Peptides against a protein of PDB entry 9IZ0. Designs and how they scored, part 303

Target 1, 345 residues: chain A of PDB entry 9IZ0
Amino acid sequence: ITCLGSNGHTYKQLVKGGNDDLRQDAVMEQVFEQVNGFLRSYRKTSQRNLSMRTYKVIPLALKTGVIEWVQDTIPLGEYLDSAHKVYHPKEWSLSTCRKLIAEKQMEDLETRLKVYDLVCRHYRPVFRHFFLESYADPVQWFTTQTNYARSTAVASVLGHVLGLGDRHGQNILIDKTSGEVIHIDLGIAFEQGKKLPVPECVPFRLTRDVVDGMGITGVEGVFRRCMEFTLETLRREEDSLLSVLEVLRYDPLFSWLISPLRRMKKQKMQLENFNQPESGNITTDASRDPKIQRNNVSGESEAERAILKVRQKLSSTLSVEASVGELIRIAQDPSYLALMFCGWS

## One batch from the design tools (peptide; made by RFdiffusion4, then SolubleMPNN)

Design b2_p27_8_s2 (from b2_p27_8, 14 letters changed)
Fold by OpenDDE base, seed 2:
Structure b2_p27_8_s2 (fold): chain B 345 residues (1-345), chain A 27 residues (1-27)
Amino acid sequence: as target 1 above (345 residues)
Amino acid sequence: LEKELEERKKVNEELKKKLAEIRLNGE
């Protein structure tokens, strides 16, 4: 829809209808706005304009809402699929890579590592070309690549601390004007991604293409330093951040658990991305909700466990540098990436 | 922090009221 603002400007808005619970997105965006306040308060983060990019979410009902249309964006996964076809036309298709990883999902780690390595050799990183294609001026190129590395660093720390899940290439937008990342579909948080049919084993998305976009220094430059400054800020503001999350503990509209419906939707999407469209009208009457025994873990006990995990991730037991070093190591480890749905790109 | 928590609780209660009003007007 297009809305006329009180300022006489027309704003495009996306009306999401269907099964998307925009209330979780709206709550996570509010948490990001508060964290952006912390990032603006400290010299090390404010001097670099470090922020999590936010978008306006107005939930209208249980399954409907209005989202701000983020202009001049592209999904990371859409760019990577198109760019890979241009720069590496003789390499394997994304569908071939997905199929090979899927066929080995039930195999041992050694077999999955061999298939992951094979896929990696036949699907090379291309995301550096986004900046080279989009910005002819060297100053704009360097600035936008720097903004990408900065925004990715903030999103990586926040994604780890808040346990953001479902960070696939369609849920990460690239702003074509600034080079910044915008995370969307925030409904899997507090490590609920580990409860997906393919469990999330990495703290954030740091795949080969995510690193290729950082330029020649990869993770060893703007990205690492900006992760360190972001984590330092969050450790200093631990009590403030935990107080924000305690407000959510008392919000009956916020779910600390992945909904069975959302889990089933993600399971179906994972299965449909592996099945070629055989035209069979399988009207799977989804009416038999298996009686998932409601283990009476009170929503309060799950909120408390989530807050305790956030506190543990903000622990000063290790230096900021050591903590960031370990997070970067784990996020790039083939032993974890080979277990992911799409860990190669 | 307690004031900010109480202000956020008020904003959340106002958001809940607006959501309840939107639900009542959508029936």
Scores: peptide ipSAE 0.000, ipTM 0.243, DockQ to the pose 0.029
Fold by OpenDDE base, seed 5:
Structure b2_p27_8_s2 (fold): chain B 345 residues (1-345), chain A 27 residues (1-27)
Amino acid sequence: as target 1 above (345 residues)
Amino acid sequence: LEKELEERKKVNEELKKKLAEIRLNGE
C-alpha cells in the first residue's frame, strides 16, 4: 500500500497478511524506543548517536498489520547472495553450503566443525564490498561503515539482552543511505530461538560477513566500544528496562512463547530451503501435531523467567569490557556457528 | 582485567590454532 503522509510525502507500507503476529513486533519496537530514550539520555551513547533502528508496526488484527516499509533498504542475505556470485563466482552456492550443513546436522560437534570449515573455505566473506560499491567518497564510506558498526553493536547488545532470535540474513536489513542495520520480524524474543528446530546458540549474529562489513578493524574499535557503551547504558537503566518488561508481563496479548504455528512455519522454511523443488507430492500430513506437551507453565511463569534472564544478562558481576569480550568471543566461536542454520555468512 | 583479556585472547588464538590444525588434518 502507498500512503500519502500529512507532510505530503508518499510512504510505501507493507500490508503483511499471514500467520505472523505483528503485535510482538509492535511491542518489541516499543521496547526499542524506550531503550533509544536511555541511549539519548546517556552522554557516552548520545555523543555517538547510538540507537536501535526502529520501524513502525501497526497491528490491525490477529496476524495482520501494516509495517512501515523502510525505503532504500536491502536484506543482508540478499546482498550477500548477489555479491558472492560477483566476487567469488568459483565458490559454492548458498544452496550447496546449506545442504552440506544440513546433512551433518545430527552428527557430532567434530564432524559439524569439519563441514563448517569446509563451507567457510568455499564461501568467503564479501560484505566489505557493500560499502566500497555504495560509497565512492572516502568520507561517506568511512561514515557509513562507522554507522554500520555502531548500529550492529547496539543491535547485538540489545538482541542479546532481550534474547532476540531468528536473526538470519533476511531479517536484518541494511539501510543503503546510512549503512545502519534494521532488525525485522521480532516475534522470536526472550530466548525462544532455543526452541527452534535448529536451536540458536549465539547471543547475536556476528558471522564472518557481519564482521567483514566492519572493515579492517573488524570487531576491534568502533564495534567493541559501542557495545561497551550500550551495555553500560542498559546496566544503568536496568530498573527502567525491567519496568517496561513488567508491563508486558500483564499484557494478555503478548506471547512470551513461540507459537506452534510460527515454529511449524520456521521448520517448513528450513526444510524447503533444503529440498530442491522435486515436484513430489510430499503430502506433509500436518496431522502429526507434535504433542507439544503444554506443560501448563503459565504465560506468567515464562514472563517471570524471561525477566529474570534479562536481569541476569544485565548483572554487574563482570565488568562491561569483560562481558562484551565474552559475548564477542561466543558470537564468533565456530563451535557455536557450526551448529547454526547459516553460521558461515 | 588486562591480564584476563590477554588470557582470553590467548585462549581464542589457541582455539583458532586448533581450528587451523583441524583444517590441516581434514585434508
Scores: peptide ipSAE 0.000, ipTM 0.265, DockQ to the pose 0.017
Fold by OpenDDE base, seed 1:
Structure b2_p27_8_s2 (fold): chain B 345 residues (1-345), chain A 27 residues (1-27)
Amino acid sequence: as target 1 above (345 residues)
Amino acid sequence: LEKELEERKKVNEELKKKLAEIRLNGE
């Protein structure tokens, strides 16, 4: 829909009437705005204009709401799929790569690593081309690539600390004007991604294409330094961040757990991306709702565990540099990426 | 990782050259 603002400007908005609880997104966006306050208050982060890019989410009712349409964006995964076809037309299709990884999902780590390496050799990084195609001016190219590395660094630290899951290429938008990343679909947080059918093993998305977008220096340039400054800011503001999360502990509308519906939807999307649409009426007789014994782990006990994990991730036991170094290492480790749904791109 | 970094450097250098050529031909 297009809405006329009180300022006389027209805004495009997306109305979602689906099963997705936009309240989770709205709450996470409020946490990001608070974190953006901390980043603006700290000299090392404010001088670099470090922020988590946010979008407006207005939950209207249960599973319905209005989302701000972020103009001039493209999903990372959409760009990458198109760019791979253009720059590497002789390489494997994304569907072929997905199929090979899925066929080996039950195999040992050694077999999965061999298949991951094979896929990586037949599906090479292309995300650098986004910046090269989009910006004819060198200054614009450098600025946008720098903004990408900065925004990715903030999102990586914050995504790790808050345990953001489901960071696939369709849930990461690229702003074509600024080069910044915009994370969407925030309803998998506080490490609930580990409860997915394919558990998330990485702290944030730092695949070969995500790194390729950072340019020649990869992670060792602007990205690492901006991760360090972001983590330093979050450690400094630990009590403030924990206080924000404690407010959410008492929000009856916030779910600290992944919904069974969302888990099933993700499982279906993972399976449907592997099966050609054979029009077989799988009448999944929905009648056997397995009594998932809701072990009544009170929502309070899950919130407490989530806050404790945030505190642990903000621990000053390791230096900022050591902590960031380890996060970057783990996020790029083939032994973790080979276990992911799409760790190669 | 070093080989991939060197390949990335090579491709980025070629792309910088192509971009420089495109700029020179667009002037």
Scores: peptide ipSAE 0.000, ipTM 0.329, DockQ to the pose 0.013
Fold by OpenDDE base, seed 4:
Structure b2_p27_8_s2 (fold): chain B 345 residues (1-345), chain A 27 residues (1-27)
Amino acid sequence: as target 1 above (345 residues)
Amino acid sequence: LEKELEERKKVNEELKKKLAEIRLNGE
């Protein structure tokens, strides 16, 4: 829809209807705005204009809402698929890579690493080309690539701290004007990505293409330093951040747990992407009442555990540099990426 | 920062030339 603002400007808006709980997105965007406040207050982050890019989410009744249509954006995954076909037309398709990873998903780590390496050799990074194509001026190119590395650093730290999951290439937009990343579909947070059929085992998305977009310095330039400054800010503002999360503990509308419906939807999408034939009758033999001990882990006990995990991630036991170094290492480790759904791109 | 900017400008110019050559050879 196009809305006329009170200022006479027209704004494009996406009306999202259906089962997607935009309230969780709206709450996470509010948390990001608070974090952006902390980043603006701290000299080291403010001087670099570090922020999590946000978008306006207006939740409406019945799991409908209006999302700001972020103009001049492209999903990372859409760009990468298109660019890979152009720059590497003799390499494997994304579908071929997905199939090979899927066929080995139940195999041991060694077999999965071999398949991951094989896929990586036949699906080379291309994201550097985004900046080369989009920015003719060298100053604009450098500025936008720097903005990309900065925004990715903020999103990586914040995504780790808040346990933001489901960071696939369709849930990360690239702003074509600024080069900044915009994270969307925030409905998997507080490490609930570990409860997906393919568990998320990396702290944030730092795949080969994400690194390729940082240019020749990769992670060892602007990205690492901006992660360090962001983590330093969040550690300094720990009590403020925890206080924001404590407000969510008492919000009955906020879900600390992945909904069974969302988990099933993600499971179906993963199965469809794997071209696994619907193996037949999952006879829901309704007769085995699994005493799923509903461990009525009260929503409160899950919130408390989530807040405790945030506090643990903000611990000053390790230096900022050591903590960031370990996060970058884990996020790039083939032993973790080979276990992911799309860890190669 | 200026040296890094100059080095990046040089790399970007080389990459643009290479991209232009790839486009010319792909037509």
Scores: peptide ipSAE 0.006, ipTM 0.394, DockQ to the pose 0.013

Design b2_p27_8_s3 (from b2_p27_8, 14 letters changed)
Fold by OpenDDE base, seed 2:
Structure b2_p27_8_s3 (fold): chain B 345 residues (1-345), chain A 27 residues (1-27)
Amino acid sequence: as target 1 above (345 residues)
Amino acid sequence: LEEELKELEEVNKERLEELANIRLNGE
């Protein structure tokens, strides 16, 4: 829909109808706005304009809401599929790679690593070309690539700390104007991604294409340093961040657990994305949510466990540099990426 | 921390009330 604002400007709005609980997205966007406050207050992050890109979410009814249409964006996965066909037309298709990984999903780690390596050799990174194609001016090119590395670093730290799941290439938008990343579909948080049919084993998405977009320095440039400054800020603001999350503990609308229905929907989408080419007609079958009697006692215990895990991730037991180094290592480890649904790009 | 928590509870409550009012006026 297009709305006329009180300022006389027209704003495009996306009306999401269907089975997506936009209340979780709205709550996570509020957490990101608070974290952006901490990033603006701290000298090392403020001087670099570090922020999590946010978007406005207005939840209307159960499973319906209005989302701010972020103009001039593209899903990372959509760009990568298109660019791979242009730059590597003799390599394997994304569908071929997905099929080979799926066929070996129940095999041992050694077999899965061999298939992952084979897929990686036949599907090379291309995301560096986004910046080279979009920005002919060298200053714009460097600025946008720097903004990408910065925004990815913030999103990676926050995604790890808050345990954001389902970080596939369709849930990460690239802003074509700034090069910044925008994370969408925030309904899998607090490590609930580990409860998916394909468990999430990485702290955040740091695939070969995500790294290729950082330029010649890869993770060792702006990205690592911005992760360190972001984690240092979050460790300083630990009590403030935990206080934000404690307010969510008492929100009756917030769910610390993935719903069985959302789990089944993601399972079905994962299975369907293996068997059919992307015909974009998601027929939303309006299955009635069974009244899950939320036993209040189970919700409080899961909230407390989630908050305890956030505190553990903010622990100063290791240096910021050591903690970031280990996170980057794990996020790039083939032994974890080979277990993922799409760990190669 | 208790005052910051209380201010944050008030801000979240106002935002939830604003969201609830948007729901009530959209029905």
Scores: peptide ipSAE 0.000, ipTM 0.227, DockQ to the pose 0.028
Fold by OpenDDE base, seed 5:
Structure b2_p27_8_s3 (fold): chain B 345 residues (1-345), chain A 27 residues (1-27)
Amino acid sequence: as target 1 above (345 residues)
Amino acid sequence: LEEELKELEEVNKERLEELANIRLNGE
């Protein structure tokens, strides 16, 4: 829909109808707005304009709402697939890489590492070209690449602390004007990504293409430093952040657990990416509701566990530098990336 | 860009000083 704002501007809005819990997205955006308050209050983060890029989510009902359509954006995965075909036309297709990783999904780590390395050699990073193509002026190029590294750092720390899952290239938008990252589909939080058919093993997405977008310094420049300042701010504001999350503990509409429907949808999307379009009417008779034993883990007990994990991630036991160093190491570790659905790009 | 480079240089300098202090306190 297109809405005319009171300011005379037309805003494109996405009316999302369906099984997607827009309430969870709206709640996570509210948490990000609070965190953006903390980032603006602290000199080290405010001076660098560090923020989690937000979008407006207005839930109209449990399964329907209006999402602000972020103008001038592209999904990271859409850009990477297009750019890879242009810059590396002799390398493997994304579908070939996905197939090879999937065929080895049930194998041991050593076998999965060998296949991951093979895929990496046949699918090279290209994301640096986004900035080179989009910005002819060297100043704009540098500023937008810096904004990308800054926004990715904030999103990486917040994504880790809040346990954001399902951070694939279609759920990460790039703003073509600023170079900032915009995270969408926030319905997998508080480490529920570990319950996916392919569990998330990394704290945040720091694949080879995500790093290639940071330019020649990779993670050792603006990115690492902005992660450190972001984590320092979140540690200082731990009690404030935990107080915001405690309000969510009592929100009866907030789901601390991945919905069975989202899990099934993700499982289906993972499987459909493996099947060539054989027109077989797999009438998956949706009637066999597997008796998911609702282990009556009270939503309160899951909320308490989630808040405890947030507190543990904000622990000052390690320095900010040591904590960020370990997060960056784990997020780039082939032993974790080889286990991911798309860890190579 | 010069201000942002200067700020990046200052923050690199602060980080080098912090890393130097971490090295000095870790010996």
Scores: peptide ipSAE 0.007, ipTM 0.362, DockQ to the pose 0.012
Fold by OpenDDE base, seed 3:
Structure b2_p27_8_s3 (fold): chain B 345 residues (1-345), chain A 27 residues (1-27)
Amino acid sequence: as target 1 above (345 residues)
Amino acid sequence: LEEELKELEEVNKERLEELANIRLNGE
């Protein structure tokens, strides 16, 4: 829909209805606006204009809401699939790479590492070309690549601290004007992604293509320094951040538990993205609710556990540099990337 | 793994030929 604002400007909006709970997305966007306040107040982050890109989410009901249409964006995964066909027309298709990783999903780590390495050799990074194609002026090219590295650094720290899950290439938009990243579908927070059938093993997405977009310095330089300044700001504002999260503990609209419907939808999307041929007799006997032991973990106990994990991640036990160094190491470790649905790009 | 790779290489080859034909017909 297109709405006329009180300021006389027209805004495009996406109305979502059905089974999607937008309350989780709206709450996470509110947390990001508070964090953006902290980033604006701290000298090291404000001088670099560090922010998490947000979008407006208005929940209208339990399963209905309005989302701001983010103009001039492309999903990272859509760009990468298109660009890979242009720049590497002799390499493997994304479908082939997905099939190989899926077929070896039940194999040991050594076998999965061999398959991951093989996929990586036949599917090379291309995300550097986004900046080279989009920005002919060297100053615009450098500015947008810098904005990308800064935006990715902020999103990576927040992704780790808040336990943002399901950060695949379709849930990351690239702004074609600024080079900044915009994270969408924020319905999996506080490490609930570890409860998915394919658990998230990395603190944030730092795949080969995510790094290729940072240019010749890769993770070393703008990205690392901006992660350090962001984490330093969040550690300084720990009590303020925890106070914001405590409000969510008592919000009856916030779900600390992944809904069975959302879990099934995410599981189905993971399976559909593998293009597994319908081998017929998957009796989706939806009646066998596996007795997942309802650990009757009250929503309150999950909220307390989530806040405790945020506090642990903000601990000053390690230096900012050591903490960021370890996060970057883990996010790039082939032993974790080989276990992901799409760790090669 | 080698037989599975060979089948996947054939599927890729067909898709690359389709993409090449789309580019040639779009000029």
Scores: peptide ipSAE 0.000, ipTM 0.288, DockQ to the pose 0.018; fails the geometry check
Fold by OpenDDE base, seed 4:
Structure b2_p27_8_s3 (fold): chain B 345 residues (1-345), chain A 27 residues (1-27)
Amino acid sequence: as target 1 above (345 residues)
Amino acid sequence: LEEELKELEEVNKERLEELANIRLNGE
């Protein structure tokens, strides 16, 4: 829809209806705005204009809302698929790579690593070309690549701390004007990505293409340093951040758990992306009542565990540099990336 | 913006020199 603002400007908005609860997205955007407040208050992050890019989410009903149409953006995965066809036309298709990873999803780590390496050799990084194609002016090129590295650093730290899941290339937008990343579909938080059919094992998305966009320094330049400053700010503001999350503990509309419906939807989307034929013999054998001990882990106990996990991630036991170094290492580790749905790009 | 770009270029240069020195001294 196009809305006329009170300022006389027209704004495009996406009306999202259906099955996704936009309340989760709206709450996460509110948390990001609070974190952006902390980043603005701390000299080291403020001087670098570090922020999590936000978008307006207005929940209208339980499953319907208006999302700000983020203009001049492209999904990272859409760019990468198109660019890979241009720059590497003799390499494997994304569908071929997905199929090979899927065919080995139940195999041991050694087999999965071999397949991941094979896929990586036949699907090379291309994301550097986004900046080279989009920005002819050297100053604009360097500025936008820097903005990308900065925004990716903030999103990586914050995504790790809040346990943001489902960080695939369609849920990460690139702003074509600023080079900044915009994270969308925030409905998997507080490590609920580990409960997906393909568990998320990395703290944030730092795939080869995500690194390729950082330029010649890769992770060792602006990205690492901005992660350090962001984590230092979040550690300093730990009590403030935890207080924001404690308010959400008592929000009856906030879900600390992935909904069974959302999990099933993501499972179906994963199966469709794997080209696994619906083996129709998911007989819902409704008859075995597994006493799923609904451990009525009260929603309160899940919130408490989530907040405790955030506190643990903000622990000062390791230096900021050591903590960031370990996060970067884990996020790039083939032993984790080989287990992911799409760890190669 | 130009001063910030220059600071970032220096930081990136120092990091590249450190990484180069780590590689050269680790052989």
Scores: peptide ipSAE 0.006, ipTM 0.338, DockQ to the pose 0.013

